# Peptides against a protein of PDB entry 7RZF: the designs that were tried, part 176

Target 1, 358 residues: chain A of PDB entry 7RZF
Amino acid sequence: PFQEEHLKQLYKIVPIKDIRNLYVTFPIPDLQKYYKSNPGHYLGHLIGHEGPGSLLSELKSKGWVNTLVGGQKEGARGFMFFIINVDLTEEGLLHVEDIILHMFQYIQKLRAEGPQEWVFQECKDLNAVAFRFKDKERPRGYTSKIAGILHYYPLEEVLTAEYLLEEFRPDLIEMVLDKLRPENVRVAIVSKSFEGKTDRTEEWYGTQYKQEAIPDEVIKKWQNADLNGKFKLPTKNEFIPTNFEILPLEKEATPYPALIKDTAMSKLWFKQDDKFFLPKACLNFEFFSPFAYVDPLHCNMAYLYLELLKDSLNEYAYAAELAGLSYDLQNTIYGMYLSVKGYNDKQPILLKKIIEKM
Target 2, 358 residues: chain A of PDB entry 7RZF as posed
Amino acid sequence: PFQEEHLKQLYKIVPIKDIRNLYVTFPIPDLQKYYKSNPGHYLGHLIGHEGPGSLLSELKSKGWVNTLVGGQKEGARGFMFFIINVDLTEEGLLHVEDIILHMFQYIQKLRAEGPQEWVFQELKDLNAVAFRFKDKERPRGYTSKIAGILHYYPLEEVLTAEYLLEEFRPDLIEMVLDKLRPENVRVAIVSKSFEGKTDRTEEWYGTQYKQEAIPDEVIKKWQNADLNGKFKLPTKNEFIPTNFEILPLEKEATPYPALIKDTAMSKLWFKQDDKFFLPKANLNFEFFSPFAYVDPLHSNMAYLYLELLKDSLNEYAYAAELAGLSYDLQNTIYGMYLSVKGYNDKQPILLKKIIEKM

## One batch from the design tools (peptide; made by RFdiffusion4, then SolubleMPNN)

Design b2_p19_5_s1 (from b2_p19_5, 11 letters changed)
Fold by OpenDDE base, seed 2:
Structure b2_p19_5_s1 (fold): chain B 358 residues (1-358), chain A 19 residues (1-19)
Amino acid sequence: as target 1 above (358 residues)
Amino acid sequence: SFSASEIMNLTPRPPLPKP
């Protein structure tokens, strides 16, 4: 267990690679026994969210952070860590205190909103999708993995315990949130800018580092983190598939796309999957306009239009990606190309959102 | 005490591979 002397510490670490990373870590209880509720996964999902009103969205808007990951990690026996890790920009390296302030503002928002059962349900549904469509692991690796996880899970649950959530436990979510406080923080900053400014060497890998106590005034600043009105809980992910029915292969299924609709304004080709038998589809649309590239002005207008359209769709990009959907928009010499790919169940919803923004 | 290497190797569990 970490004693008080191990908390409120800042580590400045020199990497071998040219990387800039921030690790904000919190000691938490061992949550292994709570695998059915997995409160650390719930919090990791929210803290690591990339949608509008997320921590990452705000930090990216300031140009301080490129990527963010939040979640639990195994520690020694009897404790775990909750970690928020960010990839820092050069500017972000100068604003680490403010980045961490924003982390605590987001955590404060999570406390204020309280545990949300619908968020747990989304995590459950996403994990169920991941479990159902997990790739077959290599037999040797799979056997070794199963043997390892038998130490943590009952034999009857060993195949599912990593994925299937069963119990909404708001009390455990609140318990973990209560550990995510400035007084419990351990901060590590990884940057080559600390070269020649370190006073310690790590015994195992020879990593150069400096350890400092975080000033009490900084801890107090983080403790007084207010509600930042820019932070919001995610909206419900409408793209999570629920229907995974695989339609039987039609008797007249052609090996190539068949023309199934031919009109003055549209042609539609269809090819049924005869190989993979997955509840997935690829929708491809080519739009033709005689005006798209008639002159340099129209070409630039078409480009600008698509950039604006892409920007307007960014609010759906992360939610779609989490749900196993993707879209792509490109200018063509004849007009525009749109693709929608992934689980077929919610593709119409994503397609409708795209069309509504057009 | 976490070694600096342990801190650096504290990569969060990679999110479940996106399906």
Scores: peptide ipSAE 0.015, ipTM 0.526, DockQ to the pose 0.456
Fold by OpenDDE base, seed 3:
Structure b2_p19_5_s1 (fold): chain B 358 residues (1-358), chain A 19 residues (1-19)
Amino acid sequence: as target 1 above (358 residues)
Amino acid sequence: SFSASEIMNLTPRPPLPKP
């Protein structure tokens, strides 16, 4: 257990690699016994969300952060950590206090909204998909992992305990969220910019660092984090697959794509999966325009159009990715290429959204 | 206490909470 003297600390760390990272860490209770509800996963899902109104979206819009990860990590016996980790830009390295303020504003938004059962259900559904379609691990590595987790989970649940959420526990979500406070914070900044500015060396790896107390004024600033109206809970992820039915192989299935539709405006080829038997599809669209590359102006307009289209679709990209869907958009010398890949169930929804933005 | 090395070993992308 961290004593008060270990809280409200700032560590400036010199990396070996040229990296800029911020770690905002909170000591939390051991949540292992609550694996069926996994309140740390719920909070990690929201804090680590990349959609509109997310913490990352705002910090990225400021030019301060490239990537964000949030979640629980194992600590020593009897406690864990909740960690928010960001990849800092050069500008973000100058705005660490403001980045952390935004983190506390987002956390305050989560307090104001309270635990959402629908978010828990999405986490449950996503984890169920991930479990169902988990790649076969190497037996030796898997057995060693299972042997390690058998100390924590019943034998009957050991295979599923990391994935299957069963119980919505708003009380536990609130309990963890109550630990995500400025008075309970440990901050680490990793940057080569601290070279020659450190006064301590870590014993095990020789990592140079400086430890400082976070000023009380800064702690108070973070404690008084107002609701930032830019922060919103994510919308429901409409891309989460629910139907995993695999259609039987057609008797006339060809080993190559067959032309199934031929019109003046379109040709459609289809090939059924005869090998993998997954509830997945690959949709590929080639759009032809005689104007796409007629001259340099049209070429540049086609490029700009595609960049604007990609930007307009960015709001769906993360939700689609979480649900195991992806899209790709490319300029071609003939026009445009679109690919939609992943679980087939919600591909029509993603495709519709793409077409509506086109 | 996080060792500076534990903090640095946090530098691999914490596993995104696997969705």
Scores: peptide ipSAE 0.017, ipTM 0.528, DockQ to the pose 0.404
Fold by OpenDDE base, seed 1:
Structure b2_p19_5_s1 (fold): chain B 358 residues (1-358), chain A 19 residues (1-19)
Amino acid sequence: as target 1 above (358 residues)
Amino acid sequence: SFSASEIMNLTPRPPLPKP
């Protein structure tokens, strides 16, 4: 266990590569025994969320952070870490204290809302999908992974234990959330800007760093993190598939796409999957406009329209991605191309949202 | 002890499972 002297520490680290990263780390209890409830995954899902009202959304809006990852990491025997990692912009490197303040504001929002069973259910459903359709890993990697997992899980549960959530444990969520406090923080900033400003060298890799105590005033600022009204829990992910039925191969199924609709304004080709037998589909739409490429002005307007459309769809992008859906929008010389791919069950919902924004 | 090397080896995003 970390002693008090190891908490509230700031590490300034010089990287070999030109990278800017912030790691906000909290020592937490060993959660391995709670794998059926996985409270660290619940918190990682929310803290690492990329949708509207998320921590990342706010930090991106300020131009301080490019990416955010939140979750548990294995430590030494008997403890783990909860880590929030962000990729910093040049401006974000100047606002690390404020970035961490926003982290604690988001954590405070999670405390105020309390554990949500529907969020747990969403995590459960996402994990069940991921497990059910897990691609066959390379045999060597899979065997090595199973061997590692056997140390932590009963043999009968080894295949499922990493994915299947069984128990909603709000008490354990609150317990972990109670460890995510400023008094329990370890901060690491990785930047070349610390070159020549370090006083220590790491033994294993020769990494240069400086260790400093975080000022009590800064800790107090983070302890007094208010509820920021910009932070909200995510909405329910409407794109999570629930129907995995594979339709039987039609007797008339062709080896190539068949024209199933032919009108003056639309043609539709269809090909049933006869090879993979997955509950997935690819929807491809080509839109034709006589104005798309008539002159440079119209071409630029069509480009601008598509960029604005993409921007307006950002609110759905992350939820769709989590649910194993993707979309692509491209300008063509004839107009626009739209592709929707992934699990077929909720594709109509995503497609409807795209069309409603068009 | 949480070493600088342990911090540096915090790889960013678990590779999103490629679709």
Scores: peptide ipSAE 0.020, ipTM 0.547, DockQ to the pose 0.360
Fold by OpenDDE base, seed 5:
Structure b2_p19_5_s1 (fold): chain B 358 residues (1-358), chain A 19 residues (1-19)
Amino acid sequence: as target 1 above (358 residues)
Amino acid sequence: SFSASEIMNLTPRPPLPKP
């Protein structure tokens, strides 16, 4: 339904709320029939990635963007959109053309690397985890959702189709990537800075906006997006759980943490889960140092140490979060507190990385 | 038609699967 006249358009939109957002939108074919391969999810995973060498990491490093979301969205009948949405800083609002250039540089990197089966496998595994441990929805909401999705999925798959990836289709990934081009772009900038500079009003909500054609020179600049050496594919996510075995409840399981190890240098308490029966654990470590709070200098040094440690661990934070792992680091008056939470299978890997940075 | 209102309502983060 989008003809060439609807492409290469810039919308300047006045929000009600004080927000700054950029929406870079590409019309794409209807991918609903390809739910088993979900090429839009694959691309959304990579474009929306937050790890080192990601689009977001680079845009954040420039101070232009706070958050980034990439993915497919339903359109009207017979087409979808692929959307890259960013929250803009005040500085980022001045660099929209350059932000979009970086988006096309990242997309060009994805074309150059080609579809990666291991990335698809990670998406598959993450979705399988999400499905397996999905919270119970409210019955009325769940039934209404199921009724809605029955129009799109076979009855036998209706409960799983949103989560379970089955088919690696590099051809479909490439097909979608071929639609993510400057000649197929629709850009919307949302900012109060456009107040009093608009010439149109949206019919449904009265939203004020201005529509402009994107200059051909800008389109050409984006078409000539080179490979930016700062962009890299993510590393394999080593935190994705594969073992979900739940150990049987011990006969002597106490309702409270039991002291299971007592040494001159350490005490260990253990409490088995007797309520949730999930393959999850919470590891809490309290480190005691007589020097942590002895004087203002040591206090400040302990604070700085922890901030540096947090910064050094930031490279793992997103991968851990995706895999359902989290960590927390806090200064205490006695030293430091560390918590590691989530699926128990890969907690030792995350813990090892934390300790290696300490 | 791609409405300005549709653009403004695009903001829901796809729910990251809650851990």
Scores: peptide ipSAE 0.019, ipTM 0.527, DockQ to the pose 0.438

Design b2_p19_5_s2 (from b2_p19_5, 10 letters changed)
Fold by OpenDDE base, seed 4:
Structure b2_p19_5_s2 (fold): chain B 358 residues (1-358), chain A 19 residues (1-19)
Amino acid sequence: as target 1 above (358 residues)
Amino acid sequence: SFSATEILNLSPNPPIVKP
């Protein structure tokens, strides 16, 4: 177990590769027995969220962070870690204290809102989707993971234990959230900028590092993290599929796209999946405009329009990705191309949102 | 004490099962 002397520590680490990373680590109790509720996954989902009002959205808006990952990790016997990991920009490397302040402001927002059953339900539904399609999409990696998991779960639950959320436990969410405090923090900064500024070498890999105590003043700043009005819980993810029905193959199904609608203003080709039998669709729209490439001005206007459209849709990008949906928008020599891909159930919702922004 | 390598090796990507 971590003793008090191991808390409130800063590690400055020299990487071999030119990378800039921040690891904010909290010792937490062993949650393995609570795999059915997985409170660390709930918190990881929210802290790692990329939507509007998320921690990443704010840190990215400041140009300090490129990516953020939040979640639990196995520790030694009897404890785990909760880790927030970010990829730092060059500017973000100068603002590590402020980045961590924002982390604690977001954590304080989670305390103020309390555990949300709807968020747990979304995590459950997302995990159920991931589980249902795990074996169908990527057969390659399954066998090696099972052998490791067999040490931790009953044989009957090994396949499902990572994915099946069964119990909403707000008490356990609050318990983990109570461990995410400045007094319980371990910080690691990874940057080549620490080269020649280290005093220790790691025994196993020769990694150069410096260990410092985090100043009490900095800990107090993080302890006094106010509610930041920019931080909000995510909205409900409308894109999570619930219907996985595969329509029967039509008797007249062609191996190639068939023209099923031909009008003066539109042509529609359709091909049913005859190979994969997944509840997925690929919707491709090509918009033809006689004005798209008439002159350089129209080309630039079409480009700017598409960039503005993409920006206006960015609020949905992460929620769509989480739900196994994607969209793509491109300029073409004839006008515009739109693609919507993924689970078919909620594609109409995403398509509607795209069209409402057009 | 966790080594710098343990801290670095603390980053297996949590299986954020990105779907």
Scores: peptide ipSAE 0.022, ipTM 0.589, DockQ to the pose 0.391
Fold by OpenDDE base, seed 1:
Structure b2_p19_5_s2 (fold): chain B 358 residues (1-358), chain A 19 residues (1-19)
Amino acid sequence: as target 1 above (358 residues)
Amino acid sequence: SFSATEILNLSPNPPIVKP
């Protein structure tokens, strides 16, 4: 167990690679016995969220962080860690104290809102989707992972235990959230900028580092983290598939795309899947405009339009990705190309959102 | 004491399960 002397510590670490990373680590109880409720996954989902009002959205808006990951990690026997990891920009490296303040403001927002059963249900549904289709993906990574999991779960539950959430436990969510406090923090900053400023060497890999106590004034600033009005819980993910029905092959199913609609304004080709038998579809749209490539001005306007369209769709990008949907938008010499791919059930919703922004 | 390597190994590279 971490003693008080191991908490409120800052590690400045020199990497071999030119990387800038921040690790904000909290010791937490062993949550393995709570796998059916998985409170660490609930918190990781929210803290690691990339949508509007998320921690990452605010840190990106300031130019301090590129990526953020939040979640639980196995520790030694009888404890785990909750870790928030960010990829730092050069500017973000100068604002580590402020970045961590924003982390605690977001955590304080989660305390103020309390545990949300609908968020748990979304995590459950996302995990059920991941489980249902995991075995249909490449088996190579699955066998080694199962062998590790067999040590933690009953044999009957091993296949499902990582994915099937069964119990909403707000008490356990609050218990973990209560460990995410400044008094329990361990901070590691990884940057080449610490070269020649270290006083310790790690025994196993020779990694150079400096260990410092975090000043009490800084801890107090983080303890007094207020509610930042920019932080909001995510909206419900409307893209999560619920229907996985695979339609039977039509008797007239063609091995190639068949022209099913031909009009003056549109042609439509269709091919049913005859190979994979997945509840997935690929929608591809080619838009033709006589103005798209008429001159350099129109080309630049078409490019700018597409970049603005992509930017306007960023609010849906993460939610769609979590739900196993993707879209792509490209300029062509004739106009624009749009593709929508993934689970077919909610593709019409995503397509509608794209069209409403066009 | 957490080694710098343990802290680095505490890197959640959860595989970003890219969907």
Scores: peptide ipSAE 0.018, ipTM 0.569, DockQ to the pose 0.420
Fold by OpenDDE base, seed 2:
Structure b2_p19_5_s2 (fold): chain B 358 residues (1-358), chain A 19 residues (1-19)
Amino acid sequence: as target 1 above (358 residues)
Amino acid sequence: SFSATEILNLSPNPPIVKP
């Protein structure tokens, strides 16, 4: 375990590549024995969330961060790390203290709300989806992974242990969350801006770095992180598929799209999947408007309309992506194009949300 | 390329995790 002398440290690291990264790292207990509850995954899901009221959404709104990843990483035997990693903008590199303050404000929000069983269930459902379809998408990596997993899990559970959450353990979530404190932090900033400002070289890779103690004033500022009213728990992901039934191939299934509806206002073509046998669908809509491209003004209005529509749908984008759904909206010379793709079960819900914003 | 997290873990005095 890290001793007190190893905590509250700042590392300024010179990268070989032009990258700007912040790593906020917390030593945590070994959670391997708790794989059935996986409290680190629960916290990683929330801290790494990209939806409205998330940590990333606030940091992006300030122009300080491009991407955020939160989760547990294996350490040496007997401990792990919880890591929040962000890709920094040039401006974000100047605001690292404030970025970390926002991290602690979000963590404080998680403490205030307490463990949520519905979030655990969402993680469970997402992992079940990932497990069910992992082997169908990438067969080549399976054998080498099993050998690694056998060191960590009982043989009987090796296939499922990484994915199947079984036990909601709020006590373990709180235990990990209690380790996510300023007094337990290790910070690394990776930037070329530290070139020529380092005093140490790492033995294994020759990486130049500087180690500094984080000032007690800064630690105290982070310890006094208040609730920020911009941070909210995510809403329930309504797009997570639960039905994976594959309908039998119809006897009259054509190898090409068949016209199944023909009206004055709409034509509908359908093709059943005869190749992949996945509970996935592609919905493609072409909308025709005689006004879309009648003149430059209408063209610009149609463009602005779609940009506003896309912006209004951003609240669903991340939740849809997590659930294995995607949508696309494009202007066409005849009007607009809409595509909805992914697991078929919740596509009607996403489509309804899109139509309600139109 | 080692991640900065590996560098953080490779700090020269890894606490000898006494068993």
Scores: peptide ipSAE 0.019, ipTM 0.580, DockQ to the pose 0.060
Fold by OpenDDE base, seed 5:
Structure b2_p19_5_s2 (fold): chain B 358 residues (1-358), chain A 19 residues (1-19)
Amino acid sequence: as target 1 above (358 residues)
Amino acid sequence: SFSATEILNLSPNPPIVKP
């Protein structure tokens, strides 16, 4: 178990590769017995969220962070870690204290809002989708994985325990949030900028590092993290599929796309899936404009338009991705190409959002 | 992959200074 002397520590680590990473780690109780509620997954989903008002969105807006991962990791016997890991920019490396302040401001926002059952339901639904459509593992790998999991889960639940959430436990979410405090933090900064500034070597890999106590003034600054008005809980993910019905193959199904609509303004081709039998669709739209490439000015305007359109759609990109939807927008010599792919159930919603921004 | 958490698996056990 981590004693007080092991908390509030900063590690400056020299990597072999040219990487800049920040690891903010919190020792937490062993939560394995709470797999049905998985409070660490709930918190990881919110802290690791990439949508508007997220921790990552704010840290990206400042130019300090490229990527963020939040979640639970196994520790030694009897404890786990909650880890927030970010990829640092060169500027972000200079602002580590402020980055961590923003992490605590976001955590404070989660405390202020309290556990949200609808967020748990979204996590449950997303995990159910992931379970239903998980890739078939190789038999040897699958059997070895199951054998390992049997040490942690009842036999009847081994196949599902990693995916299926069953119990909303706000008490456990609050318990984990109560461990995500500055007094319980271990910070590691990984950067080549610490080369020649280290005084210790790690025994297993020979990694050079320096350990320092985090100053009490810095801990107090993080303890006094206020509510940052830029942080918001995510909106409900409207793209999560709920209908997985597979339509029967039509008797007249063609092996190639058939022209099903022909008008002066539009042609529509359709091909039913005859191979995969998944509740997925690919919608492809080609827009033709006689003005798109008439001259260099129009070409540049068409390019700029598409970049602005992409930017305006960024608010939906992460929610769509989580739900197994994707879109692509490209300039073509004749105009614009749009593709929408993934689960078919909520594709009309995403398509409507795209059209509303066009 | 939290690969650097393998580096942070600096065992919470202080190196047993062998006497």
Scores: peptide ipSAE 0.017, ipTM 0.568, DockQ to the pose 0.036

